# Ledger of designs, part 80: peptides against a protein of PDB entry 3J47

Target 1, 121 residues: chain A of PDB entry 3J47
Amino acid sequence: IRLTNQLKSLKGLQSKLKDVVEYLDKVINKELPINHTILGKLQDVFNLLPNLGTPDDDEIDVENHDRINISNNLQKALTVKTNDELMVIYISNLVRSIIAFDDLIENKIQNKKIQEQRVKD
Target 2, 26 residues: chain B of PDB entry 3J47
Amino acid sequence: NAQYHLLVKQGDGLLTKLQKYGAAVR

## One batch from the design tools (peptide; made by RFdiffusion4, then SolubleMPNN)

Design b2_p20_5_s4 (from b2_p20_5, 11 letters changed)
Fold by OpenDDE base, seed 1:
Structure b2_p20_5_s4 (fold): chain B 121 residues (1-121), chain C 26 residues (1-26), chain A 20 residues (1-20)
Amino acid sequence: as target 1 above (121 residues)
Amino acid sequence: as target 2 above (26 residues)
Amino acid sequence: MDKKLLEEIKKGQEALKKLQ
C-alpha cells in the first residue's frame, strides 16, 4: 500500500513538472507573459523538494535503497533543470527591460530635438 | 552553480551599464 | 543609437541564445 501511494505521488509530481516546463517554454518564446506569483510558488516547491526525501526512520528494506537513490538523483536533476529554466526566464526579462529602456531613451532624445526645433522656428 | 553565478553577474553588469547610459541621457 | 549600448544588448542576446 505505501509503495503504490509513493508511485502515484511521484507520477503526479512528474506531470505537474511537465506542465511547468511547457509553461516556461511558452514564456521564453514570448507566447505568454511571466506570472511572478506562479514563479515564486514554483521556487518554494523546489526549495521544499529536498526535504520531501527524508524517509522517517522506519525499516529500510535493502530492495528500496537502490530505488530511493535513483529517485533522489532524478529529483536533483529535475531541480537543476528547473533552476536553469528559471534563470533563462530571468535573463530574458532583463534583456527585454534593457531594450525597452533603450527605446524610452531614444524617444526622449527625439522629443527633445523636436522641442528645440519648435523654439528656433 | 558556478556557471549560474557567472550568468547572473553578466546580467547585473549589463543592468549597471544600462543605468549609467540612462543617467547620461537625463 | 549609442554604439556601446547596442554592443552590450547584442552580447546579452548571444548569452541568452547559448542558454536555449
Scores: peptide ipSAE 0.336, ipTM 0.870, DockQ to the pose 0.080
Fold by OpenDDE base, seed 2:
Structure b2_p20_5_s4 (fold): chain B 121 residues (1-121), chain C 26 residues (1-26), chain A 20 residues (1-20)
Amino acid sequence: as target 1 above (121 residues)
Amino acid sequence: as target 2 above (26 residues)
Amino acid sequence: MDKKLLEEIKKGQEALKKLQ
C-alpha cells in the first residue's frame, strides 16, 4: 500500500509536469494567450527547483559555467540518492509482502490439516 | 549497479519459492 | 523512473526560460 501510493504520487507529478510543459509550448507557439497568473505560479515552482542546466546556459560566462556545473552535479546526485532510497523502500516492501504471503500459506496448510483430521473422526 | 542486480535476483528467487508454495496449497 | 521525471523537469525549465 505505502509504496503503491508513493509510486502513484510520483506518476501523478510526472503527468502534471507534462501537462504544464504542453501548456507552456502552446503559449510559446502563440496558440494560447499568456496567462500572467499561471506564469507567475510556474516561476515560483521552478525557482524552488534546482537548476538542471539547459544547453543555452552553457553560453553564459565562464564564472557562471562552474556554478551551473556544480548545480547540475548536485541535482544529478539528489536524483541518484532519491532513486536509491526508493529502491530500498521497494525491496523492504517486497520482503514484507513475501513474509506476509508465507504466513498466509502456512495458515492455510494448518487449516487444511485440521479439516482433514475432523473428516477422519 | 551490481548490488542492485544481486538484490533483484534475490527478490526473484524468493518470489519463485512463494509461487511454488502457493501452488502446493491450492 | 527518475530519468523520465528529470527530463520532464528539464523541459519545463527550458520552456519557462523561453517565456522570460
Scores: peptide ipSAE 0.470, ipTM 0.846, DockQ to the pose 0.019
Fold by OpenDDE base, seed 4:
Structure b2_p20_5_s4 (fold): chain B 121 residues (1-121), chain C 26 residues (1-26), chain A 20 residues (1-20)
Amino acid sequence: as target 1 above (121 residues)
Amino acid sequence: as target 2 above (26 residues)
Amino acid sequence: MDKKLLEEIKKGQEALKKLQ
């Protein structure tokens, strides 16, 4: 249940990001008018995100290259960390499912033994 | 990546063994 | 899953940079 909800939330976030990209592409293609309020909010969202490095930064001074590399490394590290956290949650849910199934099997074995004893008496 | 995929594969293998055991006790 | 999310964020950043 919890893992499925996290996966659903992540898929929902991915869908929203896709909708944002599609909106931005329509604005770039002049299919939609530039809404400065939407652009400002998107800028705020992307400013809160670690910069993934754009390949067009090949002209910006060595100091910005280090910051971009640090930011890309940070986002890669955050993604690896998020993947590792999701893995730990997955393993934890797997182990809980195994324990619950083992307990169910043991309960069934005990119930069968009790029935076999009652037939011998 | 490779270690993650290995751990997921090991977990799925364990679940499959457990499902077989549960079916044999049924 | 994470690679697809990263690629989508990257496309969003590139698209925003083209609008500045």
Scores: peptide ipSAE 0.475, ipTM 0.846, DockQ to the pose 0.019
Fold by OpenDDE base, seed 3:
Structure b2_p20_5_s4 (fold): chain B 121 residues (1-121), chain C 26 residues (1-26), chain A 20 residues (1-20)
Amino acid sequence: as target 1 above (121 residues)
Amino acid sequence: as target 2 above (26 residues)
Amino acid sequence: MDKKLLEEIKKGQEALKKLQ
């Protein structure tokens, strides 16, 4: 249950981010009118995120390039940490499922032996 | 990546053993 | 899974910067 909810939340965030990118591309292409209220909320969301730098940021002064590199390294480190944490949770749930199934097999073996004894008496 | 694939492969190996035990008890 | 999410965030930031 907990792992499924975390995976569902992450997948929901990814889908919503894709919808935001598709909306921004339509606005850039002038296919949709600029909604200032949506743009302001998107700006607030991106201001809470570390700046990931773009390949086009290579034209910016050396001081901004160092800040972008630091921000990229931080976001990469957070991404790796999140992936490692999700993996530990996955393995923990796999091990619990294996133990629970082993206990069920042992209980079935014992019950079968008890029934075979009762048929011989 | 390599450690992830190793752990997934170990978990799959344990699951396959457990399935064989479950079939032998049936 | 996280590389694709990071790439989508990066595209969102670039698109926002082109609108400012």
Scores: peptide ipSAE 0.468, ipTM 0.841, DockQ to the pose 0.018

Design b2_p20_6_s2
Fold by OpenDDE base, seed 2:
Structure b2_p20_6_s2 (fold): chain B 121 residues (1-121), chain C 26 residues (1-26), chain A 20 residues (1-20)
Amino acid sequence: as target 1 above (121 residues)
Amino acid sequence: as target 2 above (26 residues)
Amino acid sequence: KLLELVLQNEKLLEELEKEI
């Protein structure tokens, strides 16, 4: 149940992120007018993202195109790091489930032996 | 990538052993 | 691959829940 709910929530987030990308592409292609309410909520989401580079205070006129690529590289690195961390947590939970199942099997074997002994007495 | 595949393969091997043991205890 | 491992672990947990 808990893992299935997490997977469902992650799929829901992925679908919503795809809808946002499709909306942004339609706005870039001038197929849809800019909705200021959607843009404001998107801006709030970007402001809640960990600051994808404080350039420490020194004036460099770097054209807006290179800043977007650097920000995308840092966001990609954070996404990879988060995926690796989730993978370690998943493996740790798998190992815990295996140990708990081994203990359950041993408990069932012991209970079966106790019942067989009670039927012989 | 390779270390992850090795760890997954070890987990699958242990899981297969555990399933065989669970089926033998039923 | 990761999604397949998650599905295999979920199936194992369901088998374990039937055994309890």
Scores: peptide ipSAE 0.387, ipTM 0.863, DockQ to the pose 0.452
Fold by OpenDDE base, seed 4:
Structure b2_p20_6_s2 (fold): chain B 121 residues (1-121), chain C 26 residues (1-26), chain A 20 residues (1-20)
Amino acid sequence: as target 1 above (121 residues)
Amino acid sequence: as target 2 above (26 residues)
Amino acid sequence: KLLELVLQNEKLLEELEKEI
């Protein structure tokens, strides 16, 4: 039962990670605006992940210590990987916001020049 | 954690500069 | 792939910081 649940959780995480990568690719291709709801759901999954590793503390048998350490190291490595992905999403969002604002500024400068020409004629 | 917070702070600094530039062009 | 996207974003940020 525990191994099947861990494998199911890992498959769920792998699917979610794939969805995040596909979203990032659509973000890079300018096909979609950043969906804050996807980021929020990813953060919620992270906040729930620590609780998915605790089956109730009522059977202490010593053979579990090495398997628990390997599981914790894998969970930590997955947590680091997703923090890095969230960081890349954040940077990509910032860059898009800056480009959109630069385009807005240039459009305002052009509009101001057109108005100044119309006042001189 | 600390490196992530530093990167977020740098991004917020750039956003603030961009907002000032947009206000100066207005 | 992910590292290349990070490097592209950093380059774009540096170009934009030179224009401001």
Scores: peptide ipSAE 0.403, ipTM 0.875, DockQ to the pose 0.077
Fold by OpenDDE base, seed 5:
Structure b2_p20_6_s2 (fold): chain B 121 residues (1-121), chain C 26 residues (1-26), chain A 20 residues (1-20)
Amino acid sequence: as target 1 above (121 residues)
Amino acid sequence: as target 2 above (26 residues)
Amino acid sequence: KLLELVLQNEKLLEELEKEI
């Protein structure tokens, strides 16, 4: 029962991670806006991942030290990967904000030129 | 970490330039 | 830190939308 639940949780995490990667690719390609609610839920899942890899403290025989190190290294690698994904999202949003502001400035310059022409006529 | 902070700092620098340009167009 | 940076970008977009 416990092993089947862990395997189900791992499959669920793998599916969710695939959905996040696919969503990130669509965001990079400018096909979709960022959903903050999806991002928050992803962060909550990653904050709970440390607790999914700790066996209850009552049966850590010495043979688990290599498995704990592999689990900690995997968790650290997942945390780094998530931070890199969040960074790519942030940069993509920053670039979009810059483009939108540049377009706004150009529109204001054009509107000002049109008003100055109308005052000279 | 260091590359991430550098990239964030470059973005903030670009944002500051953009804000100055927006203020000069008002 | 990263959440604060996302929140700052969202606020900047909202200020920009008010100026549009």
Scores: peptide ipSAE 0.431, ipTM 0.871, DockQ to the pose 0.332
Fold by OpenDDE base, seed 3:
Formats: sequence, C-alpha cells, structure tokens
Structure b2_p20_6_s2 (fold): chain B 121 residues (1-121), chain C 26 residues (1-26), chain A 20 residues (1-20)
Amino acid sequence: as target 1 above (121 residues)
Amino acid sequence: as target 2 above (26 residues)
Amino acid sequence: KLLELVLQNEKLLEELEKEI
C-alpha cells in the first residue's frame, strides 16, 4: 500500500512537471501569458516536498539514512529545476515589460511631435 | 544562485535605463 | 527571494498595463 501510493504520487508529480515544462516552453515562445495560479500550486507542492522527506524525529533506523540521502538529493534536484524554471518565467516577463514600455515611449514621442506641428500651423 | 542574481541585476539595470529614457522624453 | 522577484515583476507589468 505505501509503495503504491508513493509511485502514484511520483507519477502525478512527473505529469505535473511535464505540464509546467510545456507551459514554460509556450511562455518562452510568447504563445501564452503566465498563469499565476499554476505557479502558486507548484510552489505549494515544492514547499510540501521537504515535509514528505523529513521522517518525524521518532524513528532513527540506520537503513533510513540511505533513503533520507536519496530523498534529500531528489528534493535538491527538484528545487534547482524549479528555480531555473521560475527564472525563465521572470526573464520572459521582464522582456515583455521592456518591449511594451519601449513601444509606449515611441508612441508618446510621436504624439508630442504631432502636437508641436499643430501649434506651428 | 549567483548567475540568477546576475541576470536579475542586468534586467533591473535595463528597466532603470528605460525609465530614465521615458522620463527624459516626457 | 524568487517569490519576491515574481511579485515585483507582476507589479511592474500591472503598472505598465495601466500606463498604456
């Protein structure tokens, strides 16, 4: 029962990570806006993963040390991957903000030139 | 971590330059 | 830290969308 639940949870996590990667690829390609609800749920899952890998302080058996090291290494690898994914999102938003602001500045320059021409006529 | 902070700092530097340009054109 | 950067980016986007 415990192993089957862990395998089901791991398959669910793998599916969710795939959906996040596919979403990030669409954001990089400028095809979709960022979904903050998906990011929040992903962050909540990663904040709960440390709690799934800490055995409650009451069973120090020496066979758990190798499983704890494997769990900590997997958690660290997942945390690094998530940080890299969130960095790509942040850079994508920053670039979109810069482009939108550049276009706004150019539009204001053009509008000012049109007003200055109308005052000289 | 260090590369991430460098990229964020570069982006914030670009935004600050763009804001200064927008304020100079206004 | 990373959450704070995302929140700052969201705020900057909202300010830009309001100025357009």
Scores: peptide ipSAE 0.424, ipTM 0.875, DockQ to the pose 0.357

Design b2_p20_6_s3
Fold by OpenDDE base, seed 4:
Structure b2_p20_6_s3 (fold): chain B 121 residues (1-121), chain C 26 residues (1-26), chain A 20 residues (1-20)
Amino acid sequence: as target 1 above (121 residues)
Amino acid sequence: as target 2 above (26 residues)
Amino acid sequence: KLLELVIENQKLLEELEKQI
């Protein structure tokens, strides 16, 4: 059971990392808005990570303490890595919002110039 | 943590500038 | 927090896109 759960979690993480990369590429290429579903699924994976490190309370051998520390360190490293990925997504959106705002401003300036020309004719 | 907070603060500062500029163009 | 900022940024972007 434990090895199957670790393999499933690793496959889930790998699939999600692939989905995040593919999403980042589509964001960079301006092809898609943020998929809130990717972000929600990201949180769900983090909320499930504590369940990978809970030994059933019935065998405290000293060898389990090192495995628990490795699991906690892995969870922390994954949390940091995901925070960095979410930060890249946030920056990408911020840049998109800036570009869209710049285009809106330029459109408003052009519309104002066209109206001012029509009043002078 | 600290680098993340710095980046978020830079983003918020930029959003505030954009909001002020959008209000001046309206 | 970061998720909330991403959601708020997306909402702002959608509102800007409607005004273009």
Scores: peptide ipSAE 0.472, ipTM 0.879, DockQ to the pose 0.430
Fold by OpenDDE base, seed 5:
Structure b2_p20_6_s3 (fold): chain B 121 residues (1-121), chain C 26 residues (1-26), chain A 20 residues (1-20)
Amino acid sequence: as target 1 above (121 residues)
Amino acid sequence: as target 2 above (26 residues)
Amino acid sequence: KLLELVIENQKLLEELEKQI
């Protein structure tokens, strides 16, 4: 029962990670806005991942030390990968905000020039 | 970590320049 | 921290969209 739940959780995480990558690619390509609810749920899954790797304290035989190190290294690698994905999202949004603000400024400059021309006629 | 903080600082610096430019156009 | 920064950027974008 426990091994089947871990394998189901890992398959669920893999599917979710694929959905996040596909969503990230669409956000980078400007096809979709960022969904904060998806991001929050992803963070909750990562905060729960530490608890999925803890064997109940009653059978830590010495053979588990290498498996625990592999699990901790995988968790650290997944945390780093997620931080890098969030960074790419943040930069993409920042660049989009900068472009939108530049367009707003140019529009204001053009509107001001049109008003100055109308007052001079 | 350090590269990430550097990139965030560069973004904040660019945002601050953009805000100053928007305030000068008003 | 990173989520807070993403939320702050989203608020700034929404405020810019209201000024266009």
Scores: peptide ipSAE 0.470, ipTM 0.877, DockQ to the pose 0.382
Fold by OpenDDE base, seed 2:
Structure b2_p20_6_s3 (fold): chain B 121 residues (1-121), chain C 26 residues (1-26), chain A 20 residues (1-20)
Amino acid sequence: as target 1 above (121 residues)
Amino acid sequence: as target 2 above (26 residues)
Amino acid sequence: KLLELVIENQKLLEELEKQI
């Protein structure tokens, strides 16, 4: 149950992220008018993302193009780190499931031996 | 990448042993 | 690959839940 719900939530997030990318591509291609309400909610999501580089206070006029690439690199590094952490959690849950199944098998063997002994008495 | 594939292969090997054991207990 | 492993583990958990 818990892991299935996490996987379902992650699939829902992935679908929603795909819909946002498709919307942004349609806006870039001038196929759809800019919806200010969607843009505001997207901006709120970007503001809730860990600040992808506050340069601490000191003046550098870096052209807007290089800041986007640096922000994308930090976001990519955070995404990779999150994927690695989820992988470690997944392996830990796999190992726990294997241990629990080994214990279940041993309990079934013991119960079968107890039943076979009761039929011989 | 290589360490991950090794860990996955160890998990699959243990899973295969566990499936064989579960089939032998039925 | 990672998604395939998650699906395989989910199948194993469902088979475990059916045997409890």
Scores: peptide ipSAE 0.408, ipTM 0.867, DockQ to the pose 0.459
Fold by OpenDDE base, seed 3:
Structure b2_p20_6_s3 (fold): chain B 121 residues (1-121), chain C 26 residues (1-26), chain A 20 residues (1-20)
Amino acid sequence: as target 1 above (121 residues)
Amino acid sequence: as target 2 above (26 residues)
Amino acid sequence: KLLELVIENQKLLEELEKQI
């Protein structure tokens, strides 16, 4: 339930990000006029994203192209970290399911041995 | 990626052993 | 029920692997 809800939320976010990228590409290619309402909501999403491009401390003039690459690298690093955390949770749930199944098998073997003893007496 | 794929493959191998053991006990 | 949970977890893993 909790993991399924997180995965559903992540799939919903991924679909919405894809729709945003497709919209931005159409705007860049001048195929669609800039919708100010969509742009305002996109700005609100970018303002709610933890600032994926603050270098903490110290002046150096790096051209706007390097800031986009740093933002993409930090977004990639956060995506990798989130994937590693989800992987640890998944492996932990898999191991717990394996242990619970091993215990269930051992209980069935023991119950079968007890029934075979009761038929020999 | 490669280390993740190795961990997934190891988990799938364990799941397959568990399924075979569950089928042998049934 | 436990086997269904394992199959669901395997299906979720395969879907995650397609997204990587």
Scores: peptide ipSAE 0.396, ipTM 0.868, DockQ to the pose 0.062

Design b2_p20_6_s4
Fold by OpenDDE base, seed 1:
Structure b2_p20_6_s4 (fold): chain B 121 residues (1-121), chain C 26 residues (1-26), chain A 20 residues (1-20)
Amino acid sequence: as target 1 above (121 residues)
Amino acid sequence: as target 2 above (26 residues)
Amino acid sequence: DLLELVLQAQNLLKELEKEI
């Protein structure tokens, strides 16, 4: 029963990570804006992942110490990966803001040139 | 950690240059 | 990929500096 639940949770996480990567690719390609609600829900899922690895208090066997270390290392690796994904999102938003500001400046320069021509005619 | 801070610092530098450009066109 | 995005943003900024 425990292994089946862990495998189901891991498959669910893998599917969600794939959906996030696909969303990030669409964000890089300028096809979609960033959804802050998806980011908040991802962060909440990662904050809940530590709680999926606490076995209820039954039996001091030496096998539990290695499983706890593997769980802690996997949790740290997942937290680092999530922070890297959040960074990619932040930088993608920054680049979009830069491009949108460039387009705004170019539009303002063009409008100024058109007004200067209309005053000379 | 160090590469992360370097990347954020480069992004902030670009944003500052962009703000200066926007102020010069106004 | 991230390094390439930052490099593209730097190139766009250099083109803007030439158009001023």
Scores: peptide ipSAE 0.344, ipTM 0.866, DockQ to the pose 0.085
Fold by OpenDDE base, seed 5:
Structure b2_p20_6_s4 (fold): chain B 121 residues (1-121), chain C 26 residues (1-26), chain A 20 residues (1-20)
Amino acid sequence: as target 1 above (121 residues)
Amino acid sequence: as target 2 above (26 residues)
Amino acid sequence: DLLELVLQAQNLLKELEKEI
């Protein structure tokens, strides 16, 4: 039962990661806005991933130790990769927010200059 | 991990400065 | 003051772009 749940969770994570990558590509290409709900659900999955990797110490046959280590190393590598992707998404959103604020500030400066010119005329 | 947290902290710092500026312009 | 604050925001944006 546990191994089937781990494999199902890994497949679910892989599918979700693919969806995040595809979404990220669409966001980079300015085709779609970021869905914060997808990001939050992904973070929740990652926070639950450490709990999926605790074999209760009572039935680890020594022959499964290499497969478990490979699975844990792959899971760790996938976790790092996805954290990096989430970081890129976060930074990209931050940069877009900064640009939008800079444009708002510039528009306000221009509007103020136009108003000051109209008061002098 | 540490570099990631540093980068996020820097980004949050920039956002906070930008918010303060946007409030001072209002 | 406002122009200096915009310049600071642009510098911070450029620093952020270098970290990406």
Scores: peptide ipSAE 0.316, ipTM 0.869, DockQ to the pose 0.048
Fold by OpenDDE base, seed 3:
Structure b2_p20_6_s4 (fold): chain B 121 residues (1-121), chain C 26 residues (1-26), chain A 20 residues (1-20)
Amino acid sequence: as target 1 above (121 residues)
Amino acid sequence: as target 2 above (26 residues)
Amino acid sequence: DLLELVLQAQNLLKELEKEI
């Protein structure tokens, strides 16, 4: 029962990670805006990962040390990979904000020039 | 990590410049 | 100054698109 639940949770995490990658690719291609709900759910998964991979220090038989090291290395690798994905999302939002501000500034300059011409006529 | 922090820092620097220009055009 | 800022924004965008 416990092993089947871990395998189901791992498959669910793998599916969600695939959905995040597909969403990132659409954000890169400028097809979709960033979904804050996906970001929040991803952060929640990361906050739960330490709780899934630290067996409480009270049940570590010495024979499981290699399995614990493999689990900790896999969690660390997953944490790094998602930190890199969150990073790409953050940068993409920053760039979109910069472009939107640039367009707003240019529109204000043009509107000011049009008003200055109307006051001279 | 280090390349990321450099790229984020460059983006934040550009955003700060755009905010100063937006305030000067007001 | 505005044109230089726009050019810097476009260059940053292109660098980001290469790292993605």
Scores: peptide ipSAE 0.323, ipTM 0.872, DockQ to the pose 0.048
Fold by OpenDDE base, seed 4:
Formats: sequence, C-alpha cells, structure tokens
Structure b2_p20_6_s4 (fold): chain B 121 residues (1-121), chain C 26 residues (1-26), chain A 20 residues (1-20)
Amino acid sequence: as target 1 above (121 residues)
Amino acid sequence: as target 2 above (26 residues)
Amino acid sequence: DLLELVLQAQNLLKELEKEI
C-alpha cells in the first residue's frame, strides 16, 4: 500500500510539473498571464517533498537503508527539478514586469509628446 | 546550481536597471 | 528557452535606455 501511494503521488507530481512547464511555456510565449496559484502550489509541493520521503523510523531492516538512500536521492532530484521550475516562474515574472514597465514608459513618452505639441500650438 | 545563480543574478540586474529607469521617467 | 527569455528582457531594457 505505501509504495503504491508513493508511486501514485510521484506520478501525480510528475503530471503537475508537466502542466506547470506547459503553462510556463505559454507564459513565455505571452499567450497567458502568470498564475500565482500555480506558483503557490509549486511551493507547497516543494515544502511537502521532505515529508513524502520520510519512511517512519520504526522499521530498521538493512533493506531500508538502500531504500532510504534511493528515496533521498529521488527527493534531491525532485528538489532540483522543482527549483528549476521556480526559476522559470521567476524569470517569467521578471519579463512580465519588464513589459509592463515598457508599456508605462511608452505611455509616458506619448503623453509628454502630446503636451509639447499643445504648448507649441 | 551555478547556472541557476547566474541566471537569477542576470534577472536581478535587469530588474534593478528597470527600476532605475522607471524612477528616472517618474 | 530561459536564456532566450533573459536575452529578450535585456534587449527590451536596451531599447528603453535609448528612449531616455
């Protein structure tokens, strides 16, 4: 039961990470706005990763040490992958901020040009 | 890790320049 | 993709710097 639940949770996480990547690609392509709910869910997944890999300390069999090492390595690999996804979100937010500032600056330049024309007439 | 930190640093540098520009236009 | 996004952001910033 535990192994099946871990595998199901891992598949669910993998699917969710794929959905986040696909969403981020759409944000990079300017097709969709950044969804803060996706960022929050990714952070929640990151915070839950330490808890998903803890076998209850109460079954000391030598086979558990190799399983614990495999679980820790998988958890570390997932942590790195989650960090890479958070980075893509961060850069996407950065680019969105740049575009918003560009639009603000262009609007201000246009307003200044309109005022300069009105003073010359 | 190193590439990640470099990319974040480049992004932060860009954001800082953008903030300076937005302040100069205000 | 991420490197390209940073490059696009840098190009946009350079364009803004020319309009100041």
Scores: peptide ipSAE 0.369, ipTM 0.874, DockQ to the pose 0.091; fails the geometry check

